# Designs tried in a protein design run: peptides against a protein of PDB entry 3KDP. Part 75

Target 1, 230 residues: chain A of PDB entry 3KDP
Amino acid sequence: PFLIFIIANIPLPLGTVTILCIDLGTDMVPAISLAYEQAESDIMKRQPRNPKTDKLVNEQLISMAYGQIGMIQALGGFFTYFVILAENGFLPIHLLGLRVNWDDRWINDVEDSYGQQWTYEQRKIVEFTCHTPFFVTIVVVQWADLVICKTRRNSVFQQGMKNKILIFGLFEETALAAFLSYCPGMGVALRMYPLKPTWWFCAFPYSLLIFVYDEVRKLIIRRRPGGWVE

## One batch from the design tools (peptide; made by RFdiffusion4, then SolubleMPNN)

Design b2_p15_3_s2 (from b2_p15_3, 11 letters changed)
Fold by OpenDDE base, seed 5:
Structure b2_p15_3_s2 (fold): chain B 230 residues (1-230), chain A 15 residues (1-15)
Amino acid sequence: as target 1 above (230 residues)
Amino acid sequence: DELMEKLEKIREKSK
């Protein structure tokens, strides 16, 4: 998110505090849950690996989780961001290069895509309105991410969701997202203004995309062991 | 005007 912010010079889509909330609040419990995950049915048939040469977490899993899925997650967040700004009069093209004027408190006549002038305060309200749904989008996408990370080869349908700790983690991060989104004072404290409930659904296509992507990948791995997608 | 009202409502809810 920050790279795009710098390159495109758009208004900040997600604050630093919200990033910290993600890192500390939503990622820890899932990580613990994965440590207690049950062995895959196919792994149970394999010989024990040498812990010195064969790490339990393969580089391939790391690449998938932090690279590809992370990118899709970011795209989902940005999609939500652009939709909200567009609904408030700022089309995506108009946001390019707008950051400098957007963040200047002395400029109170920044025009949107329709010629409406926005004061600094108004702009900041809209910006902070985007922080919450961006965060929520990340959480919703993380649901899919956490589920798919349970297995390397087996589908979610085959392995199931039997890890109670993982399920707890999903509810925890969702509850945290709801708290940060709707609790009074969060706008002032964390720059997260309340979110319309409908915005929770904006992330679902991306969550589904991740899920489908992973299932297809796993299907290919099962059919073609040793392929480039493994 | 409608947008301003919406923004004000959001602001009030965030306090």
Scores: peptide ipSAE 0.018, ipTM 0.602, DockQ to the pose 0.107
Fold by OpenDDE base, seed 2:
Structure b2_p15_3_s2 (fold): chain B 230 residues (1-230), chain A 15 residues (1-15)
Amino acid sequence: as target 1 above (230 residues)
Amino acid sequence: DELMEKLEKIREKSK
């Protein structure tokens, strides 16, 4: 999120404190939970190859998976961010390069995509309105990501939800998201304004799409082991 | 004006 913020010069989609909450409060428990996931039956039956090569391949796969998950989460968050700003008159193309004027308190006539002028205060309200749903979207997308990462090749339906630690992690991050979204004072403390419940569902189609895509991918892998899709 | 009112209400609830 921060990298895209710098490169595109768009209004800040997510506060620094909120990012820290994701890293330390939201992602930590799920990451630990994945370490306790039950092994796939097909992985357990696989004969060990060269221990050095297998270790290196596994480390690379974990690194790539982590990077991909992070990118998917960010994409979900940005989707919600752009939807909210578009609903408030700022189309995605118009946001490019707007940050300099957006953050200038002395410019009170920043125009949206429809020619409406926005004061600094109005812009900041819209910006902070984006922080909470961005965070919530990350959590919602993370539900799907964590579930699909529990297995490499087997379907989620085949492996099941047996890891109690993972389930606990999902509830914990959801509870944290609800707390940060609806607890009084979060707007002042974390620049997270309260979220309408409808925004929790904004990311669900995206999460479902990722889930379906991954299940299809895994199905292909099971039918053609060693293919390019793996 | 309706948008501004909605935004102000959100802001007030966040204080």
Scores: peptide ipSAE 0.019, ipTM 0.628, DockQ to the pose 0.108
Fold by OpenDDE base, seed 4:
Structure b2_p15_3_s2 (fold): chain B 230 residues (1-230), chain A 15 residues (1-15)
Amino acid sequence: as target 1 above (230 residues)
Amino acid sequence: DELMEKLEKIREKSK
């Protein structure tokens, strides 16, 4: 999100504090889940044909898969961001290069896509209105990631432990999202304004996309085990 | 005007 903010010079879609909350709160559970999967893979002494090369290949494949999932998550967040801004009069094309004027407190006549002028205060309200839905979108998309972790090949054998971790992760992320979205004072403390419940559903298409991606990936691995493992 | 009202409501709820 921050890289796109810099490259595209768009208004900040997600505050730094909120990013930290994602990194420390929501990304921790997937990381733990991965660590458990690796531990399970190590415990399941399938003699790898070549332990060193197969481990490296698997690590690369896992890293690529997570990189792709992370990209889909980011796209989901940005989609929500663009939808909110569009609903408030700022079309995506108009946001390109707007950051400099957007963040300038002395400019109180920034025009939206329809010629409406926005004061600095109004712009910041809209910006902070985007932070919460962006965050929630990431959390909802991460639910799909957690479920994917549950359905990995190695997880079939230790479904019980992974189910507990999954349930805990889903609960933690949801509780964190609800807390940050609806707790009094979060608008001031974290610049996260309250979210309409409808915005929780904006992430579902991206969650579905992640599921489809993972199922396709799994299908390819099943059909070509040597190509992905070797 | 409707947009401004919406923004004010959001602002009020965020306090």
Scores: peptide ipSAE 0.018, ipTM 0.610, DockQ to the pose 0.110
Fold by OpenDDE base, seed 3:
Structure b2_p15_3_s2 (fold): chain B 230 residues (1-230), chain A 15 residues (1-15)
Amino acid sequence: as target 1 above (230 residues)
Amino acid sequence: DELMEKLEKIREKSK
């Protein structure tokens, strides 16, 4: 998110502290849960025929999966960001290069896509209005990712949904999202204004998309074992 | 002015 902010020179979609909360809070616990699930799977598996090769392949597959999931997650967040800004009069095309004027406190007549002028204060309110929904979108997408990863492994390893760590991770992410979104003072502390409940639902299409994508991927893997999709 | 002060405080915390 921060990279796109710099490259596209758009208004900041997510605060640095919120990004830190995602990196440390929402990404770490799922990663640990997946690591434990893999370890359990490896323990339940007969000794790997080639422990070095099998471990390396698994690490590569996990790394690629996390990379792809992370990209889809970021896309979901940015979609939510663009929707919010568009609802407030700023179309995505208009946001390109706008950051310099957006962040200038002396410019109080920044025009939106419809010619409406926005004061610095108004712009910052809209910017901070994007932070919470962006974060929540990421969390909701992460739910889907975790469920998908579990079902993928379940299909391969016939492991049940007994990973208590995964459930704990989902709970922790949800609790963190609720805390950051609704706790008094978070608007001032983290630039996260209270989230309208409607924005929780904005992420569901992306979660569904990820779910469908992974199910299709699993189907392809099952039909073509050892194919290039692995 | 109060909003700006709040925004500045938010900015400082977000660094």
Scores: peptide ipSAE 0.014, ipTM 0.488, DockQ to the pose 0.055

Design b2_p15_3_s3 (from b2_p15_3, 10 letters changed)
Fold by OpenDDE base, seed 3:
Structure b2_p15_3_s3 (fold): chain B 230 residues (1-230), chain A 15 residues (1-15)
Amino acid sequence: as target 1 above (230 residues)
Amino acid sequence: SELEKKLEEIREKSK
């Protein structure tokens, strides 16, 4: 999110604190899941066929899978961002390169895609309105990841422990999202304005997309065992 | 929230 903000010179889609929360949350849950998987493999005394190569391959595969999921999550967040800005008169094409004028407090006549002039204060309100929905979208998309993770592994025992950790991580992220979205004063402190409940539902199509993506991936893996898609 | 009201006012002005 921050990279796209810099590269595209668009208005800031997400606050720095929120970005930090996402980065920490999205990195910790996979890391914990991997740590428990290793611990379970050690407990089960399954001699890895090749302990060094199999561990490395599994870590790489998991890293790639989470990287892809993370990219889809970011896309979902940006979609929500663009929808909000479009609803307020700023089409995606118009946002490209707009940051310089957007962030200039001395320019009070920035035009939207429809020729409406926006004051600095008005622009900042719209910008801050995007922060919370962006974060919530990511959290809702992460719910889909949990459902997907339940179906990835054939071991009921492995699924159980990983599910508990993932559920706990999701609960933490959801609680954080609720806190940031609805706690009084967060708009001033973190520039996260309160979210209308409707925006929680805006993320569901992306959750479905991730679900479909993973099911297709699993189907491909089943049809081509040992393929590069694993 | 007061912010939602302000946003709604902005939206109304944008119409």
Scores: peptide ipSAE 0.018, ipTM 0.601, DockQ to the pose 0.527
Fold by OpenDDE base, seed 4:
Structure b2_p15_3_s3 (fold): chain B 230 residues (1-230), chain A 15 residues (1-15)
Amino acid sequence: as target 1 above (230 residues)
Amino acid sequence: SELEKKLEEIREKSK
């Protein structure tokens, strides 16, 4: 999020507190998944041709796959961000380069895509309105990991253990998201303004995308063992 | 005006 924020000079899509919550919560799920994938993967159980090189290559490939999932998650978050801003009069193209004026407290006449002027306070309200849905979107997209785990070729017991930990993590993330989104005072204290329940569903297409991605990946692996997607 | 109303609603809900 910060990288895009800096490169595109768009209004901050995700606040520091929200980022911290993701780093401490949401990002744990991929890490846990990666750890168990390394332990439970059939790739790791098979005898390597070269124990040193093949192990490192496999770890890199697994990390790459989770990195790709993370990219899809980020795209989902940004999609939600752009939708919210568009609904409030700021089309994506108009947001490019707007950060400087957006964050300037002394500019109270920033125009949206339709010529409406926004005060600093109004801009910050809409910005903070984006923080919660962005976070929620990331959390909802993480639910795809549960499905991914269930569709893996690992043994039921190993997969079950992984799923229990993952489910617990997802539950924790979801509970945190709900708490931050709907607990009274969060808007004032953490700048996490409440969102409509409908925003929870905004991430579903991306969850589906991750699911499809993983299924395609698995299909390729099954058809071409030892491929680059393992 | 509708936007202002929406923003006010969000503000009130956030308190």
Scores: peptide ipSAE 0.019, ipTM 0.629, DockQ to the pose 0.110
Fold by OpenDDE base, seed 1:
Structure b2_p15_3_s3 (fold): chain B 230 residues (1-230), chain A 15 residues (1-15)
Amino acid sequence: as target 1 above (230 residues)
Amino acid sequence: SELEKKLEEIREKSK
């Protein structure tokens, strides 16, 4: 999120504190849960043929998987961000390069895509309105990501939700999302305004898409072992 | 919601 903010020069979609909350609060327990996940029968039960090379390959695969997950999460968050801003008159193309004027408190006539003028205060309210649903979107996407990351080849439906640590992680991140979204003072403390309950559902289609995509991917892998999709 | 009202107010003021 922060990288895209810098590259695209758009209004900040997610505050630094919120990012830290994600990194420390939402990612830690899931990562631990994945470390203690039940061994996948086709991968983890097999001894590495070459411990040195196979360990390296596994580390690369894990790193790639986490990188991909992070990108998918970011995409989900940005989707929500763009939806919110578009609903408030700022189309994605108009946001490009707008940050400088957006963050300038002395400019009170920043125009949206429809010619409406926004004061600094108004802009910041809209910006901070994006932070909470962005965070919630990440959490909701993480639900799917955590579920799909249990196995590389097996369907989620085959393995189930046996890891209590994972369940705890899902509960923790959801509780944190609820706390940050609805606890009084979070708008001031974390620049996260209260979230309309409907925004929780904004991420669900995206989560479903990645879930379906991963299940299809795994299905292809099972049907075509050693394919390019693996 | 209060947020929706605030957003609506913002939209109205932005016109």
Scores: peptide ipSAE 0.019, ipTM 0.603, DockQ to the pose 0.376
Fold by OpenDDE base, seed 2:
Structure b2_p15_3_s3 (fold): chain B 230 residues (1-230), chain A 15 residues (1-15)
Amino acid sequence: as target 1 above (230 residues)
Amino acid sequence: SELEKKLEEIREKSK
C-alpha cells in the first residue's frame, strides 16, 4: 500500500497505525497458524529430497508465497479503495498525481472526475472513510488466502477446516476488524471512520475469484504433477 | 449538497 502511494502519488489509502495493526495484529496469528497446519497439509511437511538444496528451495517458496499473499491482499484493499473513491466522484485515473493537491490544506477547490470541487476537510473525510474498508477488505481477502494456503495440492473441500489454530486466528482478526471498525473513538485515534456493514461484503467477490482460481490451479497440479503451475 | 450532508453524517458518526 505504501509503495503504491509513493509511486502513483495517490491519496493515502491506509494509515500507518492501521498498517502496524495488520502486521502485528492480523498477520501474526495467521502466519503462526500456517506453521501449525495439520499433518494432512502438504505445504509445510513435505520431506526434502535433498536436505541441502530442497531446504533452500522450500524457504524461497515460502517467502515467495508470503509475498504473493501480501500482494493479493493489497490488491483487494486497493480495489475497495478505488470503488469508494469512484463512488464519491474520483475515478482511478484522476487520482494519479493528485496527492500533492489533495494533502494541501490551502487548496479547497480540488476537482473530482466530474468537475465538483472538494474542500480540504471534505477530501480528508473521504480519505479516512477509505481506511476502515481497506483494512476490513484485507481481513476478508485473508480468509480466503489462509484457507487456500493450507495445502498446495489438495482441494479445500478435501482438506476441510480442521486446524483449530487457523480457525482461532480467523476469528481473532475478524474480531479485531470489527473492533477497529465500530468502536467509538477509532476515527480520532486511528483515522478509521465507522464502516457500513455493506463494505464487509465488497471484497467477497474478489475473495471468491481467488478461491476458485486456486482450486482450479490445484486441480491442474493433481492431474499433472510437476507442472509449471505448481 | 447531498454529498456534503452524507460527509457530515460520516463526520458526526466518527466523533
Scores: peptide ipSAE 0.019, ipTM 0.628, DockQ to the pose 0.109

Design b2_p15_3_s4 (from b2_p15_3, 11 letters changed)
Fold by OpenDDE base, seed 2:
Structure b2_p15_3_s4 (fold): chain B 230 residues (1-230), chain A 15 residues (1-15)
Amino acid sequence: as target 1 above (230 residues)
Amino acid sequence: DELMKKLEEIREKSK
């Protein structure tokens, strides 16, 4: 999120404190839970490979767990961010390069995509309105991502939800998201304004899409072991 | 104006 913020010069989609909460409070328990996930039956039956190959497989798993998941989460968050800003008159294309004027308190006539002028205070309200749903979206997307990553080849439906630690992690991060979203004072403390319950569902179609995509991917892998899709 | 009112309401609830 921060990298895209710098490169695109868009208004800040997520506060620094909120990012820290994701890293330390939201992502930690899920990451630990993945370490305790039950091994796939097909992996357990696999003969030991060359140590170099096993290292490569492990590196690929780590890359998926930390790299790809993080990217998918960010994409989900940005999707919600752009939806909220678009609903408030700021189309995605218009946001490019807008940060300099957006953050200038002395400019009170920043125009949206429809020619409406926004004061500094109004812009900051909209910005902080994006922080909470961005965070919540990350959590919602993370539900799917964690479930996806529990298996390499087997379907989620075949492996099941047997890891109690993973389940606990999902509840913990959801509870944290609810707390940060609805607890009084979070707007002042964390710049997270209260969220309408409807925004929790904004990321669900996206989560479903990636879930279906991964299940299809795994189905292909099972039918053609060693294929390029693996 | 309605949008601004809604945003202000959100802001006030967050204080």
Scores: peptide ipSAE 0.019, ipTM 0.636, DockQ to the pose 0.108
Fold by OpenDDE base, seed 5:
Structure b2_p15_3_s4 (fold): chain B 230 residues (1-230), chain A 15 residues (1-15)
Amino acid sequence: as target 1 above (230 residues)
Amino acid sequence: DELMKKLEEIREKSK
C-alpha cells in the first residue's frame, strides 16, 4: 500500500495505526493456529523430513503466502479505497498526484472530479472514512488466506475446517475489525471512522479469487507433481 | 449538501 501511495501520489489509503492493528491484532492468532494444524492426509504418508535440510514451511509456501496472496490482498484494499473515494466525488484518475494538495491544511478549495471544493477537514474525513473499509477488506481477504494456508496440496473441501484455534482466530480478527470500525472514538483515536455494513461485502470477490486461485493451484499440483506451480 | 450531511454524521459517530 505504501509503495503505491508514494509512486502514485494518492491520498493515504491506510494509516500506520491500522497497519499495526493488522500486524499485532490479526496476524498473531492465525500464526499460532497454523502451528497446531493437523497433518495433511498426504503428508502423513511421507517419510519424516530432515529438519536441517527440509523445513516444514518451504520456500514455495512462503512465496505463495507473502507474495501472491499479499498482492491480491492489496488489490482488494485499493479497490475498496477507490470505490469509496469515487462515491465521494473523487475518481481514481483524479487522485493521481493529488496527495500534496490533499495533505495541505491551508488549501481549502481542492476540487473533486465534479468541481466541488473540499476543505481540509472534509478531505480528512473522507480519507479516514477509507481507512476502515481498507482494514476490513484486509480482514475479509485474510479469511480466505488463513483457510487456504491450512494445506499445501489438499483442497479445503478435503481437509475441512477442524482446527478450533483457527476458527477462533477468524472470529477474533473479525470482532476486532468490528470493534475498530464501529466503536465510538475510533475516528479520533485511530483515524478509523465508522463503516457502512455494506462495505464488508466489497472484499468478497477478492476473497473468492484467492480461494479459487489456491484450489486451482492445488489441483494442478495433484495432477502434475513436481510442476512449476508447486 | 447531502454529502456534507453524511460526512458530518460520520464524524459525529466517530466521536
Scores: peptide ipSAE 0.019, ipTM 0.624, DockQ to the pose 0.107
Fold by OpenDDE base, seed 4:
Structure b2_p15_3_s4 (fold): chain B 230 residues (1-230), chain A 15 residues (1-15)
Amino acid sequence: as target 1 above (230 residues)
Amino acid sequence: DELMKKLEEIREKSK
């Protein structure tokens, strides 16, 4: 998010404090939960064909897969961001290069896509309105990521939800997201304004996309062992 | 006007 903010010079989609909350609050528990996940039978029992080369290849493939998932997560967040801003009069194309004027407190006549002028305060309100949905979107997409990380080859339907700690992590993330989104004072403390419940569903297509992607990937792995997708 | 009202409501609820 921050890289796109710099490259595209768009208004900041997610504040640094919110990013910190994701890293420390939503990523930590899932990561710990994965450490206690029951290892996939194929992972534990399969002897590497070549312990040295296969390990390196597998690490690269894993990193690629997680990189792709991360890209989908980012796209989901940005989609939500653009939808919110579009609903408030700022079309995506208009946001390009707008950051400099957007963040200038002395400019109180920044125009939206429809010619409406926005004061600095108004712009910051809409920006902070974007932070919460973006955060929630990331959390919802992380549900899918967390679930699919349980296995490398087995489908979610085959592996099931056996790790109680993982399940707890999902609920913890959700509770944290709800707390940060709706607790009084969060708008002032974290610059996260309250969110309509409907925005929780905005991430669902991306979560579904991740699930479909992973299931297809795993299906290919099962049908073609040793393929590049493994 | 409706947008401004909504933004103000969001701001108020966020306090």
Scores: peptide ipSAE 0.019, ipTM 0.633, DockQ to the pose 0.109
Fold by OpenDDE base, seed 3:
Structure b2_p15_3_s4 (fold): chain B 230 residues (1-230), chain A 15 residues (1-15)
Amino acid sequence: as target 1 above (230 residues)
Amino acid sequence: DELMKKLEEIREKSK
């Protein structure tokens, strides 16, 4: 998110503290849960697989999966960001290069895509309005990712939904999202303004998309074992 | 609450 902010010179979609909360709070627990699930699956595999080759392959697969998932999460967040700004009169094309004028407190007549002028204060309110939905979108997408990862492993390893760590991770992410979104003072402290409940649902199409994508991927893997998609 | 009201006002104006 921050890289796109710099490259595209768009208004800041997500605050630095919020990014830190995602990196440390929402990404770490799922990663640990997946590591434990993998360890459990490896322990249950009675056959002495070559521990060096299997570990290396698994680490590569995990790293690729996390990379892809992270990209999809970012895309979901940016989609939510663009939707919010578009609803407030700023079309995505108009946002390109706008950051310099957007962040200038002395410019109080920044025009949106419809010719409406926005004061600095109004622009900052809209910017901060994007932070919370962006974060929530990431969390909702992470729910889907965790469920998908579990179902993928379940299909391969016939492991049940017994990973308590995964459930705890989902709970922790949800609790963190709720705390950051609705706790008084977060608007001032983290520049995360309160979220309307409707924005929680904005992320569901992306979660569904990820689910469908992974199911299709699983189907391809099942039909072509050992193919390039692994 | 005041912030939410301001946001709502901005949203209404943007419609």
Scores: peptide ipSAE 0.018, ipTM 0.583, DockQ to the pose 0.624

